# Peptides against a protein of PDB entry 4GXB, part 111

Target 1, 277 residues: chain A of PDB entry 4GXB
Amino acid sequence: VPTEEVSLEVLLSNGQKVLVNVLTSDQTEDVLEAVAAKLDLPDDLIGYFSLFLVREKEDGAFSFVRKLQEFELPYVSVTSLRSQEYKIVLRKSYWDSAYDDDVMENRVGLNLLYAQTVSDIERGWILVTKEQHRQLKSLQEKVSKKEFLRLAQTLRHYGYLRFDACVADFPEKDCPVVVSAGNSELSLQLRLPGQQLREGSFRVTRMRCWRVTSSVPLPSGSTSSPGRGRGEVRLELAFEYLMSKDRLQWVTITSPQAIMMSICLQSMVDELMVKKS

## One batch from the design tools (peptide; made by RFdiffusion4, then SolubleMPNN)

Design b2_p19_6_s2 (from b2_p19_6, 9 letters changed)
Fold by OpenDDE base, seed 4:
Structure b2_p19_6_s2 (fold): chain B 277 residues (1-277), chain A 19 residues (1-19)
Amino acid sequence: as target 1 above (277 residues)
Amino acid sequence: PLTLHEVASVENPVFQAED
């Protein structure tokens, strides 16, 4: 791609548009720096955020596709998909809420965390009771961003990334589940007809390994599930989990977001390694 | 029959085998 100056749109979690002038040859960090400069985010806080490729749904929700890698050219990465539904989103990229303290000391950082948190609550990524919702609304009306965040930090699935509904082989084969990543775990939520919500928590520290696989149905194979068109790639995330003492079991999630899930796992592992170091 | 391709595999360095 020839090097040209272009206008690139980067979205915040709340859908706010940040327009930056960048080169088509600018790498992820260059674009991130441009976004930071546009927002007046200080350089020392840039590392707490990342750029993500997302698919915008009809309802305006974001389906996370992947984190943009350092070597990528964000303009090329998003435009090459030839679909307007794909967007670049700025989001915090750490898991431990303790890092919020560093970010929220800055006005811009505070605003970013606030906007993200509001959006995550509105989207149901963060789970709230009726009373908590009332309290949050009151704080939002007062624009008390720090207090809002402090309350939000106590909420279930704060800091989690929620994926689209998918399928897992746990607890049973072909179970419809909602996966969320956060707090060094994968949460698998299942609601069977007429049953209560069940949650399986899979801590990263109990995952021996994980893998992402791609499967292509062969034309001659009668085993194509009725709903998948011929030739659709099936992505799966599988992890080997320590269920009990000396008992490892594979859990497999079938999802178009399997790559993003694996990125989350790696990111959580990386953060844990830093803390041990 | 499905053709299975491994995209990525990771051994977890923070895996704790002991409780």
Scores: peptide ipSAE 0.456, ipTM 0.873, DockQ to the pose 0.743
Fold by OpenDDE base, seed 1:
Formats: sequence, structure tokens, C-alpha cells
Structure b2_p19_6_s2 (fold): chain B 277 residues (1-277), chain A 19 residues (1-19)
Amino acid sequence: as target 1 above (277 residues)
Amino acid sequence: PLTLHEVASVENPVFQAED
């Protein structure tokens, strides 16, 4: 692609558009810096955020595809997909809510966290009771962003990334689940017919290893289930989990977002390693 | 039969074998 100046749209979590003028040859960090400059986010806070490739669903929700890599060209990455559904989103890229304190000290950082948190609550990524929701709305009406965030930090799945509904082999084969990543874990929420919502927590520190695999169904002559087109790549995330003392078990999640899930795992591991150093 | 291709595999450095 020839080097040209282009206008690139980057979305915040709430769908707010940030237009930046960049070169087609600008790498992820260059684009991130341009977005930061446009928002008046100070340089020392840039590292708390990342650019993500997402697919915008019909309801306006974002399905996270992957984090943009350092040497990637965001303009090329998003435009090469030739679909208006794909967007670039700015989101915080750390997991420990303690880092919110650093970001909240700056007005722009505070606004970004606030907008993201409001969006995550509205989308049901953060789980709230009716009473908590009332309290949050009251704080939002008062425009008390700091107090809003302090309350939000105490809520279930604060800081989690929620994935689209998918399938896991736990606790049963072909179990429909909603996966969320955060707080150094994968949370698997499931509702079996006639049962209450159940949550399985898989802590990263109990995962010995994980892998992402892609598979293409071989045209075996027999039972093509009608709904999966003959050529769809199946992505899976599998991790070996310490279920109990000296008992490892593989858990497999089948999801188009398996790559993004693995990125989250790696990111959580990296953050934990930094804290131990 | 599925042709499986490994996209990524990671050994977890923060794995704790003991509680």
C-alpha cells in the first residue's frame, strides 16, 4: 500500500468516534499516539490503553477479534477486511483495577475509564443488582465520575471482557456458555435448561498451558449438520487446568474468538509476571 | 476427521501446582 495520509476512525467503548489523520504506513503505536493526542491523553498514560480490532454487531455491541500488534498497520488491518462491520476500538489494556488510580488522576483518563465502564454496564459485561444499578444511575446523574468508578470497581466482573456466546466441553459436552476474561481468570457462565445460572471460574494460575487450534471439517460423506457451511474454520481454545491436587483436565472452548481469548490469557499472565518482578 | 492446525501453544510461567 502506498504511503498516504488518511483519516482513520477509532471508536471508544461507548461508540464515540475519534477521527485521526495518520499515514497508511503508521504502525499501531503511531496510531495510538495520534488518538491520545486527539483526546489530549498524556504520553505517560498511553501504555494503559490498546487498539483492538472488533466486529460491530447489529445491536451496536462489539465482538472483539484481536488486539492489534505493535508492528501492525491499523489502517490496512481494518480496511483489508472490506467490511464496514470491522472497527478499531480504544480500550484499557490492563486487568488490575489498582492501575485505575494512575489513570483516574488525569481528566482524560478518568473520562475514558468512565465511558468504558458505563458502556460495560449497559452491555451487561459488568453484573449489577437492581439496587446497584440505581446507585450507579444516581452517580451518573450527578456526573460524579470518580465515585461512579469507585462503586463500579466493587461490582462483579468489573474490568472483564465479555465474549459472544459459544460452546465448551465443560461441565458437559457441547455446553452453551458465555465466557468472560478478567481478574486473572476465565469465567464460564452457563444456564442449563430449567436450572439457575452457574459460573465456573478458571484461574490463570491453575492453567498449566493453553493452545489455540484451527480445524477444517474434512468432507466426510455423512452427517453434515445443516447449519455449518462446509468450509467454516473452527477455532478452539483448549487449556489444561488443575481441577484438584495432582488432577489436570483439558477444557476446550469452541469460539470464533478463541484467538482473542488466548490474547487475554497471555495479557493476564504478562501482568502477573510484572507484579512478581 | 478434522485437520487440526495449532495456531499457538503456551506453557504458563505463572502456573502454580500447589494451592
Scores: peptide ipSAE 0.458, ipTM 0.875, DockQ to the pose 0.752
Fold by OpenDDE base, seed 2:
Structure b2_p19_6_s2 (fold): chain B 277 residues (1-277), chain A 19 residues (1-19)
Amino acid sequence: as target 1 above (277 residues)
Amino acid sequence: PLTLHEVASVENPVFQAED
């Protein structure tokens, strides 16, 4: 692709559009720097954020596809998909809320975290009680961003990424689940017919290994469920989990977002390694 | 037979085998 100057749209978590002029040959870091410059985010805070490829749903929610890698060309990565549903999103890329303190010291960083957190609450990624919701709304009305974030940091699934509804083989085969990644874990929420909402927590430190697999269902004869088009690639994330002392068990999640889930796992592992260092 | 292709496999360096 010839090097050309182009306008690239990058979205914040709340859907706010940031237009940046970049080269088609600009790599992910170059684009990220351009976005930071446009937002007046200091250079020393750029590393707390990443660019993600997402698919925008009809309701405006984002389905995270993957984190853009360093060698990628964001303009090419998004435009090559030839669908307006695909967007580039800026989001914080750390898991430990302690790093919020560094980001919140800057006005722009504070605004970014605030906007992301508001959006995550509105989308139901962060779980809130009625009373907590009232408190958050009060703080939002007062535009008390720091206080809002401090309260939000105490909430269930703060800092988690929520994935689209998918299927897992735990606790039983073909369980409909909602997976969330954060706090060095995968949270699997499920509601079986006639049962209360259940949550399984899978800590990364208890995962011996994980893998992403792609499979093409062989056209088995008669029982093609009408909605799965012939040849859809099935992605699965499987991890071997220490259920109890000396008891390892594989857990498999079937999801189009399996790659993104694995990226989250790797990112959480990387952060944990830094903390041990 | 599903053609299973492994996209990525990771041995977890922060795995704690001891409770």
Scores: peptide ipSAE 0.457, ipTM 0.874, DockQ to the pose 0.728; fails the geometry check
Fold by OpenDDE base, seed 5:
Structure b2_p19_6_s2 (fold): chain B 277 residues (1-277), chain A 19 residues (1-19)
Amino acid sequence: as target 1 above (277 residues)
Amino acid sequence: PLTLHEVASVENPVFQAED
C-alpha cells in the first residue's frame, strides 16, 4: 500500500469515535500514540492500553477478533477486511486491577477506565445484582468516577473480556457456554436444560499447555452440522488442564474467537511472569 | 475427515504441577 495520510477511526469501549490522522504505513504503536495524543493521554500511560480489532454487531456490541500486533499496520488491517463491521477499539490491556491505580491518577486515564467500565456493565460483561446495579446507577449520577470504579472493582468479572456464545466439550460434549477471560482464568458459564447456571473456572496456572487449531470440513464428511455451511473454517482452543492431582484433561472450546481467547491466555501469562520477576 | 492446522501451540511457563 502506498504511504498516504489517512483518517483512521478508533472507537472507545462506549462507541465514542476518535479520529486520528495517520500514515497508512504507521504501525500499531504509532497509531496508539496518535490516539493517546488526541485524547491527551500521557505517554507513560499508553502502555496500559492496546488496540483491538473487533466486529461490530447489528446491536452495536463488539465481538473481539484479536489484539493488533506491534508490527501490524492498523489502517491496512481493518480496511483489508472490506467490511464496515470491522472496527479498531482502544481498551485497557492489563488484567490486575491494581494497575487501575496508576491509570486513575490521570484525568484522561480515569475517564477511559470509567467509560470502559460503564460499557462493560451495560453489556453484561461485569456481573451485577439488581441491588448492585441500583448502587452503580446512583453513584454514576451522584458520585465521582473514582468512587464508581472502586465499587466496580469489587464486582464479579470486573476486567474480564466476554466472548460470544460458543460450544465446549466440558463438562460434556457440545455444551453451549459463554466464555470470559480475566483474573488469570477462563470462566465458562453454562446452563444445561433444567439446571441452574454453572460456572467452570479454569486458572491459567493449572493449564499445562494450550493450542489453537483451524479445520475445514471435507465435503465427503457425513457430520455436516446443518448450521454451518459446508467448508466453513472451524476454530478451536484446546487446553490441557490439571483437574486434580496428577490428572490432566483436555478441554476444547469451539469458537470463532479461539484466536482471541489464546491471545488473552498469553497476555495473562505474560502479566503473571512480570509479577514473578 | 478434517484438515487440521495448528495455528498456535504454547507450553505454559507459569504452569504449577503441584496442588
Scores: peptide ipSAE 0.458, ipTM 0.874, DockQ to the pose 0.738

Design b2_p19_6_s3 (from b2_p19_6, 11 letters changed)
Fold by OpenDDE base, seed 1:
Structure b2_p19_6_s3 (fold): chain B 277 residues (1-277), chain A 19 residues (1-19)
Amino acid sequence: as target 1 above (277 residues)
Amino acid sequence: ELTLYEVESFENPVFQAED
């Protein structure tokens, strides 16, 4: 792609648009710095955020595709897909809520965390009771952003990334699940017919390894699942989990977001390693 | 029936084998 100056749209978690003038040859960090400058986010806080490629769904929700890599060209990455549904989103990229303390000391950082948290609650990524919702609304009306975040930090799935509904082989084969990544775990939520909502928590520290695989069904005369077009690539995330003492079991999630799930796992592992050092 | 390709794999350095 020829190097030229372009206007690039970057969205916040709440859908707010940030327009930045960048070069088509600018790498991810360059674009991130441009976004930070536009928002007046200080340089020392840039590292707490990342750019993500997402697909905007019909309801306006974001399906995360992947984190943009260091040497990637965000303008090229998003425009090469030739679809308006793909967007670049700025989001916090750490998992430990303790880092919120560093970010919220700055007005812009506080606003970003607040906007993201409000959006995550509205989208149902953060789970709230009726009473908690009332308390959050009260704080929102008072524009008490710090207090809002402090309350939000105590909520179920605070800081989690929620994925689109998919399928897992746990606890049973072909089980419909909603996967969320956060707090050094993958949470698998499922509701089986006639049963209450169940959650399987898979802590990263109990995953020996994981892998992403791609499969293509061979043309067999039998019509495979009616909803999948012929030749559709199937992505899976599989991890080997320590279920109990000396008992490892593979868990497989079938999802178009398998790559993003893997990125989340690696990111959580990296953060845990930093804490170990 | 399926052609399977491994895209990526990771060994977890923070894996804890003990409960």
Scores: peptide ipSAE 0.480, ipTM 0.884, DockQ to the pose 0.756
Fold by OpenDDE base, seed 2:
Formats: structure tokens, C-alpha cells, sequence
Structure b2_p19_6_s3 (fold): chain B 277 residues (1-277), chain A 19 residues (1-19)
């Protein structure tokens, strides 16, 4: 793509559009800096956020595809897909809520976290009781952003990224699940026949390793994926998990977002490594 | 049957074994 000045749209978690003028040759960090400048986010807070490639669903929800890497050209990455469904989204890119303290010190940072959190609650990514919802609504009506966030930080799945419904082989083969990543874990929500909603928690510190695989069904083979055509690429995230003392077991998640899940795992691991050093 | 390709794999440096 020839180097030229273009207008690039970057969305916040709440769908707010931020238009930035960038070069087609600008890398991810350049675009991120442009977005930060547009929002008046201080330079020292830029590192707490990242740009993500997402697919906007019909209901307006975002399906995260991947985190944009440093070497990428965001304009090219999004436009090359030739679909208006794909968007670039700005979101916080850390997991430990302790880092919120740094971000919240700045008005713009506070607003970004607030908008993201409100959106995550509205989308059901953060799990709330009726009473908690009432409290949050009250704080929202008062526009008490700091208090809102402090309450939100205590909520289940605060800071988690929720994925689209997918399938896992745990606890049973071909089990429909909703996966969420956060707090150094993968949470798998499932409902087995005749059972109530259950959640399986897989802590990153108990994962020995993980992998992403791509597979193509053979034309003569039966697909275990209902609704998928034969020959469609199947992405899987598999991790080897310490289920109990000296007992490792592979868990496999089949999802088009397997890459994004892996990115989340790596990101959580990286953050833990930083804390350890 | 499926044709499987490994896209990427990672060993976890923060893995905590119980031994």
C-alpha cells in the first residue's frame, strides 16, 4: 500500500468512534499514540492500552480477533479484510486491577476505564447480581466514576474478556461453553443437560503449556461441529492443565477465537512474569 | 479425520508444579 495520509476509525469499548489522521505506513504504536493524542491521554498511560482487531456482530457486540502487534500497520490490517464488520478497538491491556490505580489518576484514563467497564457490564461480561446492578446504576446516575470502578473491581469477571460461545472437550466432549479470560485464568461457563450453570476455572499457573492448532476436516469425514461446512478451518486452543497433584490433562477449546485466547494467555503470563521479577 | 497443523505453542514459565 502506498504511503498516504488517511483517516482511521478507532472504536472505544462502548462503540464511541475516534477518528485519527495517520499514515498508511504507521505502525501500531504510531496509531496508538495518535489515538492517545486525540483523546488527550498522557504518554505515560499509553502502555496500559492496546489496539485490537475485532469483528462487530449484528447486535453491536465485538468479537475479538487478535491484538495488533507492534510490527503491524493497523490501517492495512483492518482494510485488507475488505469488510466493514472489522474494526479497531482501544481497550486496556493489563489484567491486574491494581494497575487501574495508575490509570484512574488521569481524567482521560478514568473515563476510558469507566466507559469500558460500563460496556462490559451492559454486555454481560462482568457478572452482577440484581443488587449490585442497582448499586452500579445509582453510581452511574451520579456520574461517580471512581466509585463506580471501585465497586466494579469487586465484581465477578471484572477485567475479563468474554469470548463468543464455543465448544470444549471438558468436562465432556463437544460441550458448549462460554470462555472468559482474566485474573490469570480461563473461565469456562457451561450448562450440561439437566444441570445448572457451572463454571470451570483454569488458572494460568496450573497450565504447563498451551498451543493453537488449525485443522481441516477431510471431505469423507464427519464433522463434529454442527453448522460448519466440511472443509472449514477449525481453530483450537489446547492447554495441558494440572488437574490435581501429578495429574496433567489436556483441555481443548474449539473456537474461531483460539488465537485471541492464546494471546490472552501469553499476556497474562507476561504480566505475571513482570510481577515475579 | 482431521488434518492438523500447529500454529503456535508455548511453554509456560509461570507454571507451578505441585512438587
Amino acid sequence: as target 1 above (277 residues)
Amino acid sequence: ELTLYEVESFENPVFQAED
Scores: peptide ipSAE 0.479, ipTM 0.880, DockQ to the pose 0.728
Fold by OpenDDE base, seed 5:
Structure b2_p19_6_s3 (fold): chain B 277 residues (1-277), chain A 19 residues (1-19)
Amino acid sequence: as target 1 above (277 residues)
Amino acid sequence: ELTLYEVESFENPVFQAED
């Protein structure tokens, strides 16, 4: 791709558009810095955020595809997909809510966290009771961003990334689940026939290893999922989990977001490693 | 035949084998 100046759109979690003038050859960090400058985000806070490739659904919801890597050229990465559904989103990239304190000290950082949190609640990524929702709305009406975030930090799945509905082989084969990543775990929400909603928590510290696999279904194979086209590649995330003492079991999640799930796992592991150092 | 490709695999350095 020839090097030229282009206008690149980067979205915040709430869908706010940030237009930046960058070169097609600018790498992820260059674009991130441009976005930060546009927002007046201090340089020392840039590291708390990352750029993500997402697919915007018809309802405006974001399906996270992957985190943009340092070597990538965001303009090329998004435009090469040749679909306007793909967007670049700025989001916080740490998991421990303790880091919110650093970000919240700055007005711009506070606004970014607030916007993200509001969006996550609206999208149902953060789980709230009716009473909690009322409290949050009250704080939102008062524009008490710090208090809003403090309350939000106590909520279930605060800071989690929620994935699209998919399938797992746990607790039984072909079980529909909703996976969320956060707090050093994968949370699998499932509803078995005739049962209440259940959540399985898979802590990263109990995962010995994980892998992402890709498979091409046989043309004659009954696509179990009516919505998957005949030629769609099947992605799976499998992790070997310590279920009990000396009992390891593989758990497999079938999802087009398997790569993103793996990225989340690696990111959580990396953060845990930093904390242990 | 189903062709399976391993895209990536990771050993977890923070794995705790002991409860």
Scores: peptide ipSAE 0.482, ipTM 0.882, DockQ to the pose 0.741
Fold by OpenDDE base, seed 4:
Structure b2_p19_6_s3 (fold): chain B 277 residues (1-277), chain A 19 residues (1-19)
Amino acid sequence: as target 1 above (277 residues)
Amino acid sequence: ELTLYEVESFENPVFQAED
């Protein structure tokens, strides 16, 4: 792609549009800096955010595809898909809520966290009780952003990224699950017929390794997923998990978002490594 | 049977083998 000046749309978590003038040759960090400048976000806070490629669903929800890597050209990455459903989204990219304190000290950072958190609650990524919802709405009406965030930080799955419904081989083969990543874990929520909602927590520290695979089922193969046609590419995330003392077991998640899940795992691992050093 | 096109694997440096 020739180097040209273009107007690039970057969305906040709440769907707010940020238009930035960038070069088609600008890398991810260049675009991120342009967005930060447009928002008046201080340079020292830029590192707390990342750009993500997402697919906007019909209901306006974002299905995260992947985090844009440093070498990528965001304009090319999004336009090459030749579909208007793909968007670039700015979101915080750390997991430990303690880092919120740094971001919240700045008005712009506070606004970004607030907008993201409101969106996450509205989308059901953060789980709230009726009473908590009432309290949050009251704070939202008062535009008390700091208090809103402090309350939100106590909520279940605060800071988690929720994925689209997919399939896992745990606890049973071809089990429909909703995966969420956060707090150094993968949370697998499942509801079997006639049963209550169950959640499996898979802590990153108990994952020996993980892998992403791309495969195509053979015509004779058991494609147990009714939603997948023959010959469709299957993405899977598999991790080897310490279920009990000296007992490792592979858990496999079949999802178009397997790459994003892997990115989340790596990101959580990286953050944990920083804390150990 | 599956035709495998791509594999990417990661060892976890923060893995704790002991509880």
Scores: peptide ipSAE 0.479, ipTM 0.879, DockQ to the pose 0.696

Design b2_p19_6_s4 (from b2_p19_6, 10 letters changed)
Fold by OpenDDE base, seed 4:
Structure b2_p19_6_s4 (fold): chain B 277 residues (1-277), chain A 19 residues (1-19)
Amino acid sequence: as target 1 above (277 residues)
Amino acid sequence: SLELYVVEEVENPVFQAED
């Protein structure tokens, strides 16, 4: 692609548009810096955020595809998909809520965290009780962003990334689940017909390894995903989990977002490694 | 039947084998 100046749209979690003038040859960090400058986010806080490729759903929700890598050209990455449903989103890129303290000391950082958190609550990524919702709304009405965040930090799945409904082989084969990544774990939520909501928590520290696999169904093969046509690529994330003492078991998630899930796992591992140093 | 390809396999450096 020839180097040209272009207007690139980057969305915040709440769908707010940030237009930046960048070069088509600008790499991810260059674009991120441009976005930060546009928002007046200080340089020392840029590292707390990342650019993500997402698919915007009909309802305006974002399906996260992947984190943009350092070598990527965001303009090319998004336009090469030849679909307007793909967007670039700015989101915080850490898991430990303790880092919120650093970010929220700055007005812009605070606003970004606030906007993201509001959006995550509205999208049901953060789970709230009726009473908590009332409290949050009250704080939102008062525009008490710091207090809002402090309350939000205590909520279930705060800071989690929620994936689209998919299928896992746990606890049963072909079990419909909703996966969320956060707090150094994968949460698998399932509701079987006539049953209560169940959640499996898989801590990253109990995963010996994980893998992403790609498979193509053969014409004679049955697909476990009724919505996928024969011959469509099937992505899976599998991890070997320490279920109990000296008992490892493979858990496999079948999802188009398997790559994104693996990115989350790696990111959580990286953060844990930093904490251990 | 499926043709399976491993795209990535990662050993977890923060794995704790002890319960």
Scores: peptide ipSAE 0.464, ipTM 0.858, DockQ to the pose 0.781
Fold by OpenDDE base, seed 2:
Structure b2_p19_6_s4 (fold): chain B 277 residues (1-277), chain A 19 residues (1-19)
Amino acid sequence: as target 1 above (277 residues)
Amino acid sequence: SLELYVVEEVENPVFQAED
């Protein structure tokens, strides 16, 4: 692609549009810096955020596709998909809520975290009781962003990324689940027929390894669900988990977001490694 | 038969085998 100046739209978690003028040849960091400059985010806080490729759903929710890598050209990455449903989103890219303290010291950082958190609550990514919701609304009405975040930090699945409904082979084969990544774990929420909602927590420190696999169903297989076109790529995330002492078991999640899930795992592991260092 | 292509396999450096 020839180097040209273009207008690129980057969304915040709440759907707010940030328009930046960049070169088509600008890499992810260049675009991120441009977004930061547009928002007046200090340079020392840029590292707490990343650009993500997402698919905007009909309801306005974002399905995270992947984190944009350093070598990528965000303009090319998003426009090459030739679909308006794909967007670039700015989101915080750390997991430990302790890092919120650094970001919240700056007005712009505070606003970004606040907007993201409000959105995550509205989308049901952060789990709240009725009473907690009332308290959050009260704080929101008062525009007490710091207090809002402090309360939110105590909530279940704060800082988690929620994925689209998918399928896992745990606890049973072909079990419908909602996966969320955060706090150095994968949370699998499931509802089996006739059962209450259950949550399985898989801590990354108990994962020996993980893998992403891509498979193409052969046309001769009778088990083609009638709605999936012949030849659709099936993505799976599998991890070997220490279920109990000396007992490892593979858990497999079938999801179009398997790549994004693996990115989250790697990111959580990387953060843990930094803390141990 | 599923043609399985391993896209990525990662060994976890923070894996704790012992509680």
Scores: peptide ipSAE 0.462, ipTM 0.860, DockQ to the pose 0.754
Fold by OpenDDE base, seed 3:
Structure b2_p19_6_s4 (fold): chain B 277 residues (1-277), chain A 19 residues (1-19)
Amino acid sequence: as target 1 above (277 residues)
Amino acid sequence: SLELYVVEEVENPVFQAED
């Protein structure tokens, strides 16, 4: 792609549009800095956010595809897909809510966290009771952003990234699950017939390893996977989990977002390593 | 039949082997 000046649209979690003038050759960090400048976010807070490639659904919800890597050219990455459904989104990229304290000290940082949190609640990524919802709405009406965030930080799945419904082989084969990543874990929520909602918590510290696999149907073969057409790629995330003392078991998630899940795992691992240093 | 490709395989450096 020739180097040209272009207008690039970057969305916040709530769908607010930020237009930045960048070069087609600008890398992810260059674009991120341009977005920060447009928002008046200070340089020392840029590292708390990342750019993500997402697919916008009809209802305006975002399906996260992947985090944009440092060497990528965001303009090329999004436009090469040749679909208006794909967007670039700015979101916080840390997991420990303690880092919110650093971000909240700045007005712009506070606003970004607030907008993201409101959106995550509205989308059902953060789980709330009726009473909690009432309290949150009251704080929202008062525009008490700090108090809103402090309450939100106590909520179930605060700071988690929720994925689209998919399938896992745990606790049994072909279980429909909703996966969420956060708090150094993968949460698998499922409801089996006649049973209550169940949640499996898989802590990153108990994963020996993980892998992403891609399966391509052979010309002479048919896909045995329900819902996948002939010729469609099947993505899976598998991790080997320490279920109990000296008992490792593979858990496999079949999802188009398997790559994004692995990115989340790596990101959580990286953050844990930083805390240990 | 399907052809399988490993896109990524990661050993976890923060794995706690002891329960």
Scores: peptide ipSAE 0.461, ipTM 0.857, DockQ to the pose 0.750
Fold by OpenDDE base, seed 5:
Structure b2_p19_6_s4 (fold): chain B 277 residues (1-277), chain A 19 residues (1-19)
Amino acid sequence: as target 1 above (277 residues)
Amino acid sequence: SLELYVVEEVENPVFQAED
């Protein structure tokens, strides 16, 4: 792609548009810096955020595809897909809520965290009770952003990334599940026939390994996923999990977001490694 | 039948074998 100056749209979690003038050859960090500058985010806070490629659904919700890598060209990455449904989103990229303290000391950082958190609650990524919801709304009305965040930090799945409904082979084959990544775990919400909603927690520290696989069904092959056309790529995330003492079992999640899930796992592992050092 | 490709396999450095 020829090097040209272009206007690139980057969205915040709440859908707010940030327009930046960048070169088509600008790498992810260059674009991130441009976005930060546009928002007046201090340089020392840039590292707490990343750019993500997402698919915007009809309802305006984001399906996260992957994190943009350092050497990627965001303009090329998004435009090469030749679909307006793909967007670049700015989001915080750490998992430990303790890092919120660093970010929220700055007005812009605070606003970014607030906007993201509000959006996550509205999208149901953060789980809230009726009473908590009332309290959160009250704080929103008062525009008490710090207090809002402090309350939100205590909520279930705060800081998690929620994925689209998919399928897992645990506890039974072809179980419909909703996966969320956060707090060094994959949370699987599932409902088995005739049973209540259950949540399974798979802690990263109990995963010996994980893998992403891509498969292409043959024309004569049976696809287990309703609505997937013949020839569509099937992505799976599999991890070997320590179920009990000396008992490892593979768990497989079938999802178009398997890559993003693996990125989350790696990111959580990386953060844990930093904490251990 | 499926054609299977392993895209990535990662050994977890923070894996704890013991509770």
Scores: peptide ipSAE 0.463, ipTM 0.858, DockQ to the pose 0.779

